# Designs tried in a protein design run: peptides against a protein of PDB entry 4N78. Part 82

Target 1, 186 residues: chain A of PDB entry 4N78
Amino acid sequence: HFQVICRLLGYQGIAVVMEELLKVVKSLLQGTILQYVKTLMEVMPKICRLPRHEYGSPGILEFFHHQLKDIVEYAELKTVCFQNLREVGNAILFCLLIEQSLSLEEVCDLLHAAPFQNILPRVHVKEGERLDAKMKRLESKYAPLHLVPLIERLGTPQQIAIAREGDLLTKERLCCGLSMFEVILT
Target 2, 155 residues: chain B of PDB entry 4N78
Amino acid sequence: MAELQMLLEEEIPGGRRALFDSYTNLERVADYCENNYIQSADKQRALEETKAYTTQSLASVAYLINTLANNVLQMLDIQASQLRRMESSINHISQTVDIHKEKVARREIGILTTNKNTSRTHKIIAPANLERPVRYIRKPIDYTILDDIGHGVKW

## One batch from the design tools (peptide; made by RFdiffusion4, then SolubleMPNN)

Design b2_p14_1_s1 (from b2_p14_1, 5 letters changed)
Fold by OpenDDE base, seed 5:
Structure b2_p14_1_s1 (fold): chain B 186 residues (1-186), chain C 155 residues (1-155), chain A 14 residues (1-14)
Amino acid sequence: as target 1 above (186 residues)
Amino acid sequence: as target 2 above (155 residues)
Amino acid sequence: PVYLESFAVPEEDL
């Protein structure tokens, strides 16, 4: 599903969706969640001492439960705040999954374009075969497919310009060194 | 353009009219040859004249047909060339627009991106001294030490 | 760091 979404939206559509999600997340974090956090901080016990270890884990839990009873029983925390946090989480996950799906699509595009761009895969050398001979064979096999040199030789100046721009755009993908998800986390 | 226009407006219509006129002329020639053959005392001469006129008429029609056909072919070639040029122009514009759209889209999404921090793989310096594998002696965990800490509900 | 020019944000927009 995410792959289909990535294909449908393209870079522009993904950018728009990501921007809107960031706005939503920002709004949730700076608005409702912040207000709840402030309210929670106000109702937090001013002095919460560690109970004696003698009470054991259950007793300590009960102690903290009692100290935080008003917070735990705060109905709006469960209904509104957790829902907002869920929405934030879903938005983050959505962004992550979109980026992952986009990266996969970009890798596929790069792989498909590679023979046309003089990008040769690393060849597995079997025992007794010379790497150089295999590479030369691959180079010779794909040499006629090198699009930019071919167009530079046979094309019009306009076609050459378009081919060079297209080649650059084909080589440059987000997966090559950029991350959207890291921006969301900051 | 001027050549195509001349072909479409003058040469091809003119050739068609010439063929039509040729038909009328052929009818006249046929009538003449028929009458000449009937009226001539020298039928052999009349036949030779008819043969000459027939040959000339056929040659003229063949010439007109060939000229018209060549003009039509030339017209089609010019039109095909114009269509190819138009297609090339449209493709160029389309590609330019697509590249532009892609550049805009990339700028938009680029705003939302940061460089992947290549985490410096901290060289895990393997500690030089392989500490001798301390034989893990399973000491039985005496849980009785926890008996005094838990206010276990005496059932 | 692979600099991707096509995704570069112009300094004027930062």
Scores: peptide ipSAE 0.238, ipTM 0.767, DockQ to the pose 0.720
Fold by OpenDDE base, seed 2:
Structure b2_p14_1_s1 (fold): chain B 186 residues (1-186), chain C 155 residues (1-155), chain A 14 residues (1-14)
Amino acid sequence: as target 1 above (186 residues)
Amino acid sequence: as target 2 above (155 residues)
Amino acid sequence: PVYLESFAVPEEDL
């Protein structure tokens, strides 16, 4: 599903969605969640002494339940605050999954473009083959596929310009060095 | 432009008319030859005249067809060339627009990105001195000290 | 650091 979304939205669509999600998250964090946190901090017992270990685990649990009774029973916490936190969580997960899906798509694009851009795959050298000989064979095999040099030889000046620009855009992908998710976490 | 227009408006229609007129004329010639052969006392001469007219008529029709065909082919070649030029122009514009859109999109999404902190894989400099693992002598924790603390049934 | 020029934000927008 996320792959389809990435394909449909493209860079522009993803950017728009991410921006809107960031706005929503910011609004939730700075608004409702912040207010609940402040309220919870106010209601939190100022002096919560560690109960004596002698009460055992059940007694300690009961003690904390009693001390936090007002917080636990705060109905709005369960209904509104947790829902907002869930929404934030979902938004974060959505962003993560979108970025992952986009990265996969970009990697695939890069791999498909590589033969046309004089990018040779790292060849697994089987035992007994000279790496140099194999690389030379690959270079020779893919040399006719190099798009930019081909167009530079055969194309019009306009075609050459477009080809160079397209080549640059093809080589540069977000997955090569950029992260959106890191921005979301910040 | 002028050549294509001349072909479409003058030469090809003119050639078609000429061919049609030639067809009509051929019927007249055929009738003439038939009548001449029937009425002529010298049938051999009439036959030779018919052969001459037939040859001339066929040659003229062949010429007209060939001329017309060449004009049509020329017209088609010019049109094909024009279409190719138009296609090339459209493709160029399309590619330019697509590249521009892509650049805009990339700038937009770029705002939402940061450089991946390649965590410098700190070369875990293996400390040269493998500090000999200090033999943690695990002193057995004697838990028996806790046996007297609680409501445990003295068996 | 791989500098991706196509994704670079113009300094004017920073």
Scores: peptide ipSAE 0.230, ipTM 0.759, DockQ to the pose 0.689
Fold by OpenDDE base, seed 4:
Structure b2_p14_1_s1 (fold): chain B 186 residues (1-186), chain C 155 residues (1-155), chain A 14 residues (1-14)
Amino acid sequence: as target 1 above (186 residues)
Amino acid sequence: as target 2 above (155 residues)
Amino acid sequence: PVYLESFAVPEEDL
């Protein structure tokens, strides 16, 4: 489904959706979540020392449970905070999945465009084959498909300009070095 | 353009009219030949005259048809060339618009991107021992694990 | 770092 969404929306549609999601996330974080965090900080024990190891794991757990009782009770009473966190999480996951799907689409596009752009696939050399010979064969095979040189030779100046711009746009994809998800995490 | 207009407005209609007139004339010639044959005392001469008229008429019609056909073909070639030019122009405009839209879209999405921290993956010094490519059994990423975290939207 | 010019945000818009 995400792949279909990516195809349908394209870069512009994805950008719009991501921007809106970021706004929603920002609103949630700066609004309700921030308020809850502030309140939780107020009820947080000022001094929480590590209990002595002598109390064992159960005693330590009980100690922390007691120290955090007000926080737990507050959090349980304020289920809205967890819901908002869930919404933020869902938004993040959505963004991640969109980016992954987009990256897959871009990789496919790059792979499909590669023969037309003088990008040779990594050749698996079978035992006994010379890498150079195989590369030369591939170069010879795909040389007629090089679009920009072909258009430069046969096309009008306008077509050449379009071909060059198209070639650049085809080569440059987000997956080549950019991440949206990292921005969302920031 | 002037040539196409001449073909459409003058040459082809003129050729069609000429062909139609030729048809009418052929009928008259046929009637004449028939009457001449009936009235002539010398049937052989009348037959030879009929043959001559028939040959001339057929040659004339053939000429008219050929001329008309050539004019039609020329018209079609000119029209085809015009259509190709129009197609090229439309294609150019379309491509220009698409490139522009793509550039705009890329700028918009670019705002939402940062450089991938290529963790300098330490040069995985390929351990000298080619560990057998662990068959990356693509375990289907069971996204169901995420079903419990989100609103359970089955994607 | 692969600089992708097509995705570059003009400094004026930042």
Scores: peptide ipSAE 0.236, ipTM 0.759, DockQ to the pose 0.719
Fold by OpenDDE base, seed 3:
Structure b2_p14_1_s1 (fold): chain B 186 residues (1-186), chain C 155 residues (1-155), chain A 14 residues (1-14)
Amino acid sequence: as target 1 above (186 residues)
Amino acid sequence: as target 2 above (155 residues)
Amino acid sequence: PVYLESFAVPEEDL
């Protein structure tokens, strides 16, 4: 589903959706969640010391649960605050999944374009074969597929310009060095 | 343009008319040859004359058909060349628009991106000093202060 | 750091 969404929206559509999601997340965080957090901080036990290790993990958990019982039992926290946090979480997950799906598509595009852009994979050399000889054979095999040099030789100046721009745009993808998810987390 | 127009408006219609007129004339020549053969006492001479007229008529028709065919082929070649040029122009415009749209889209999404940094997982260091739990006396917390907070948008 | 020029935001929009 996310792959289909990425294909349908493209870069522009994804950008618009992510911007709107960020606005929603910001609104939730700065609004209801912040207010609840401030209130919770006011009612938070001023001195909550770590229980003795002698109580064990269950005892420590029970201690903290008991200390926070009033907060946990606050019905509005469960209904409103946790729901808003769930919405924020869903938005973050959505952005992550969109970025992952987009990255997969970009990688596929890069792989498909590679033979036409003189990007050759490292060939596994069997014992006794020279790497250089295999690479030369590969270069010779794919040389006729190099699109930009071909168009530079046979095309009009306008076609050459378009081919060069297209080649650049094909080589540059977000997955090569950029991340959107890191921006969402800050 | 001028050559194509001349082909479409003058040469091809003219050639079609000439061919039609030639057909009508061939029918007359055929009738003449038939009548001449029937009426002639020298059938061999009449046959030779008919053969000569037939050869001449066939040559004339062949010439007219060939000329017309060449003109039609020339017209089609010119039109095909024009269509190819138009297609090339449309493709160029389309590609230019697509590249432009892609550049705009990339700028928009670029605003939402940052360089991939390997986030070092911050080791949560547990505080070394186990502070003794101070018994917190639970005062009832009045949560009514939150009643005015959180207009649940009923969707 | 791979600088991707096509995704670069003009300084005027920052």
Scores: peptide ipSAE 0.229, ipTM 0.764, DockQ to the pose 0.485

Design b2_p14_1_s2 (from b2_p14_1, 6 letters changed)
Fold by OpenDDE base, seed 5:
Structure b2_p14_1_s2 (fold): chain B 186 residues (1-186), chain C 155 residues (1-155), chain A 14 residues (1-14)
Amino acid sequence: as target 1 above (186 residues)
Amino acid sequence: as target 2 above (155 residues)
Amino acid sequence: PVYLPTFAVPESLL
């Protein structure tokens, strides 16, 4: 589903969606969530010392449950604040999954374009074969497919310009060095 | 342009008219040959004359048809060439627009990106005390222990 | 190219 979304939206559509999600997240964080956090900070016990380990795990849990009773009983926290946190979480996950899906699409594009751009994969060398000789054979095999040199030789100036720009756009992808998710986390 | 115009306005219409005129002329020749054969005392000579006119008439019509056909084909070739040139021009414009749109889109999404932190692989400073790697002796998992577990069909 | 003579109908038949 995310792959289909990425294909449908393209870079521009993804950018718009990401920007809007960031706005929503910002609004939720600075608005409702912040207000609830402030309220929670006010109701939080000023002194919450770690209980002695002698009480064991159940006793420690009961201790914290008692200390946080007022917070746990705050009905609006469960209905509104947690819902907003879920929305934020969903937005973050959406962004992550979109980026991952986009990266996969970009990698596929790069792989499909590679034979036409003189990008050759490292070939597995069998015992007794020279890597250099095999690579040279592979290069020679795909040499007629190199699009830019072919168009430079046979094409019009306009076609050459378009081919060079297209080649650059095909080669340069976000997955090569850029992250959207890191920006979302900051 | 001038060649196409000449074909459309002069050569092809002219060829069509010539073919029509030829039809009328053929009827006249046929009438002549029939009458000549009926009236002639020498039927053999009249027949040979008719054969000669028939051959000439067929040759003429064939020439007219061939000329007209070639002119029509030439017209179509010129038009096809013009269409291909137009298509090429449109394609170039389309590609230019698409590249531009892609550049804009990439700028927009680029604002939302940062450089991937290449995790500086901190050189794992080998701890000074190389604890002897306990040779993980892969005990081969003896799968025969599972032979007695399960209702496998004993072949 | 055998120039097939234009079928000139003899003037006597026109």
Scores: peptide ipSAE 0.025, ipTM 0.679, DockQ to the pose 0.005
Fold by OpenDDE base, seed 3:
Structure b2_p14_1_s2 (fold): chain B 186 residues (1-186), chain C 155 residues (1-155), chain A 14 residues (1-14)
Amino acid sequence: as target 1 above (186 residues)
Amino acid sequence: as target 2 above (155 residues)
Amino acid sequence: PVYLPTFAVPESLL
């Protein structure tokens, strides 16, 4: 589903969605969640001492339940605050999954374009084969597929310009050095 | 443009009219040949005359058809060339627009990105050995870095 | 292209 979303929205659509999600997250954090956190801080026991171990695990649990009774009984915490936190979490996860899906699509594009851009994979060398000789053979094999040089030789100036720009855009991808998720976490 | 116009307005219509006129004329010639053969005392001569008219008529029609066909072909070639030029122009505009849209989209999403803290892989300073003309060996994009991202499609 | 002559219809038939 996320791959389909990435393909459908493209870079621009993803950017818009991410911006809107960030606004929603900000609104939730600065609004409702902040208010609940403030309220929780107010009702939090100012002094919560560790009970004696002599009370055993059940007694200790009862002690903390009693100390946190006001928080536990705060019904709005479960219904509203936790729901808002879930929404924030879902938004973050959505952003992560979108970035991952986008990165996969970009990698696929790079891989498909590589033969046309004189980007050759590192070839496995068997014992006794020279890497250089194998790479040279590979280069020679794919040389006719080099799009930009081909267009530079046969194309009009306008076609050459478009080909160069297209080549650049094909090579420059977010997955090569950029992260959206890191920005979302800050 | 002038040549195409001449073909469309003059040569092709003219050729079609000529063929139509030839049809009418052929009917008249046929009637003549039939009557001439019936009325002539020298049937051999009348037959030879009919053969001559037949040969001439066939040659004329063949010429008219060939001329018309060539003019139509020429017209189509000119039109095809015009369409190709138009297509090329449209494609160029389309590609330019697409590139522009892509650049804009990339700027927009780029605002939402930060540089990946790639651990500074220590530039292995290759010792300054002699400037052999560094054939621009495009550093192969090591896509193996992506092998850890997702379930590697085992091909 | 070999110029093929147009046939002439006798004037008496036109």
Scores: peptide ipSAE 0.028, ipTM 0.673, DockQ to the pose 0.005
Fold by OpenDDE base, seed 4:
Structure b2_p14_1_s2 (fold): chain B 186 residues (1-186), chain C 155 residues (1-155), chain A 14 residues (1-14)
Amino acid sequence: as target 1 above (186 residues)
Amino acid sequence: as target 2 above (155 residues)
Amino acid sequence: PVYLPTFAVPESLL
């Protein structure tokens, strides 16, 4: 599904969706979640010392349950705050999945374009074969497909300009060094 | 343009009219030859005259057809060339627009991106020349593990 | 190009 979404929306559509999601997340974080966090900070015990280990795990749990009773019993925390956090989480996951799907599509595009751009794949060399000879053979095989040199030879100046720009755009992909997800996490 | 117009408006219609007129004239010549043969005391001479007219008429029609055909072919070649030029222009515009749209889209999405902190995993020394695009193949995070936890809003 | 003669209809027939 995410692959289809990526194909349908393209870079522009993905950008719009992510921007809107970021707005929603920001609104949730700065609005409702922040308010609940502030409220929780106000009701949080100012001094919560670790009980002695001698009380055992049940006693320690009971201690914390008692200290946090007001927080645990805060119904709106479970219904609203945790729901909003789930929404934020879902939005983050959505963005991650979109980025991953987009990265896959970009990698596929790069792989498909590679023969036309003089980008040779890593050739697995069998034992006894020279890597250089295989690479040279592969280069020779795909040399006629090099798009920019081909158009530079046969095309009009306008076509050459377009081909160069297209080649650059084809080579430059987000997956080559950019992350959207890191921006979402900040 | 002037040549195509001349072909369309003058030469081809003129050639068609000439063929039509030739048809009418051929009928008249045929009638003449028939009557001349019937009325002539010298049937051999009448036959030779008929043969001469037949040869001349066939040659004329063949010429007219050939001329018309060549004019039509020339017209089609000019039109095909015009179509190719137009196609090239349209393709150029289309490609320019697509590149522009792509650049705009990339700027928009680029605002939402930061440089990937490549963890210093070992420099795969790509051979010297072309900076190989760093294939960041993230292991697909198996999010099925999260399917049980998050009530994803099935929209 | 062999110019084929133009068909001349006898004037008596036009």
Scores: peptide ipSAE 0.028, ipTM 0.681, DockQ to the pose 0.005
Fold by OpenDDE base, seed 2:
Structure b2_p14_1_s2 (fold): chain B 186 residues (1-186), chain C 155 residues (1-155), chain A 14 residues (1-14)
Amino acid sequence: as target 1 above (186 residues)
Amino acid sequence: as target 2 above (155 residues)
Amino acid sequence: PVYLPTFAVPESLL
């Protein structure tokens, strides 16, 4: 699903969605969640000492239940605050999955473009083969597919310009060094 | 433009008219030859004259057809060339627009990105058993799989 | 082959 979303939205669509999600998250964090956190801090027992281990697990649980009774009984915490936290969590998860999916698509694009851009994979060398000879053979094999040099030789000035720009745009992808998710976490 | 216009407005219509006129003339010549043969005391001479007219008529029609056909072909070639030029122009504009849109989109999404901190990967404590790094055997992208899809010139 | 542009029609038929 996320791959399909990435394909449908493209860079622009993803940017718009991400911006809107960030606005929503910011609104939730600075608004409702912050208010609940402040309230919870006020209601939190000022002194909550660890009960003695001698009370056993049930006694310790009862102790904390009693100390946190006001918090546990705060109905709005369950209905509103947790829902908002879920929304924030979902937004974060969505952003992560979108970035991952986008990265996969970009990698695929890079891989598909590579033969046309003189980007050759590191070839597996069988025993007894020289890597250099194999790479040279591979380079020679794909040399006719190098798009920019081909167009520079055969194309019009306008075609050459477009080819160069297209080549640059193909090489420059977000996955090469940029992260959206890191921005979301800050 | 002038050549195409001349072909469309003058040469091709003119050639069609010439063929039509030739049809009418052929009928007249045929009638003449028939009558001449019937009325002539020298049947052999009349036959030779008919043969001459037949040969000339066929040659003339062949010429007219050939000329017209060549003019039509020339017209089509000019039109095809014009269409190709228009297509090329449209494609160029389209590509330019697409590149521009892509650049804009990339700037927009770029604002939402930061450089990947190569966080010093916490030393992934290599599990004691170095599972042999699954050599990402870069399965050589067998680009030959694509060789069958594209009409690339197999040398 | 030399093609004649037009055939000679007898004047009496024109």
Scores: peptide ipSAE 0.029, ipTM 0.686, DockQ to the pose 0.005

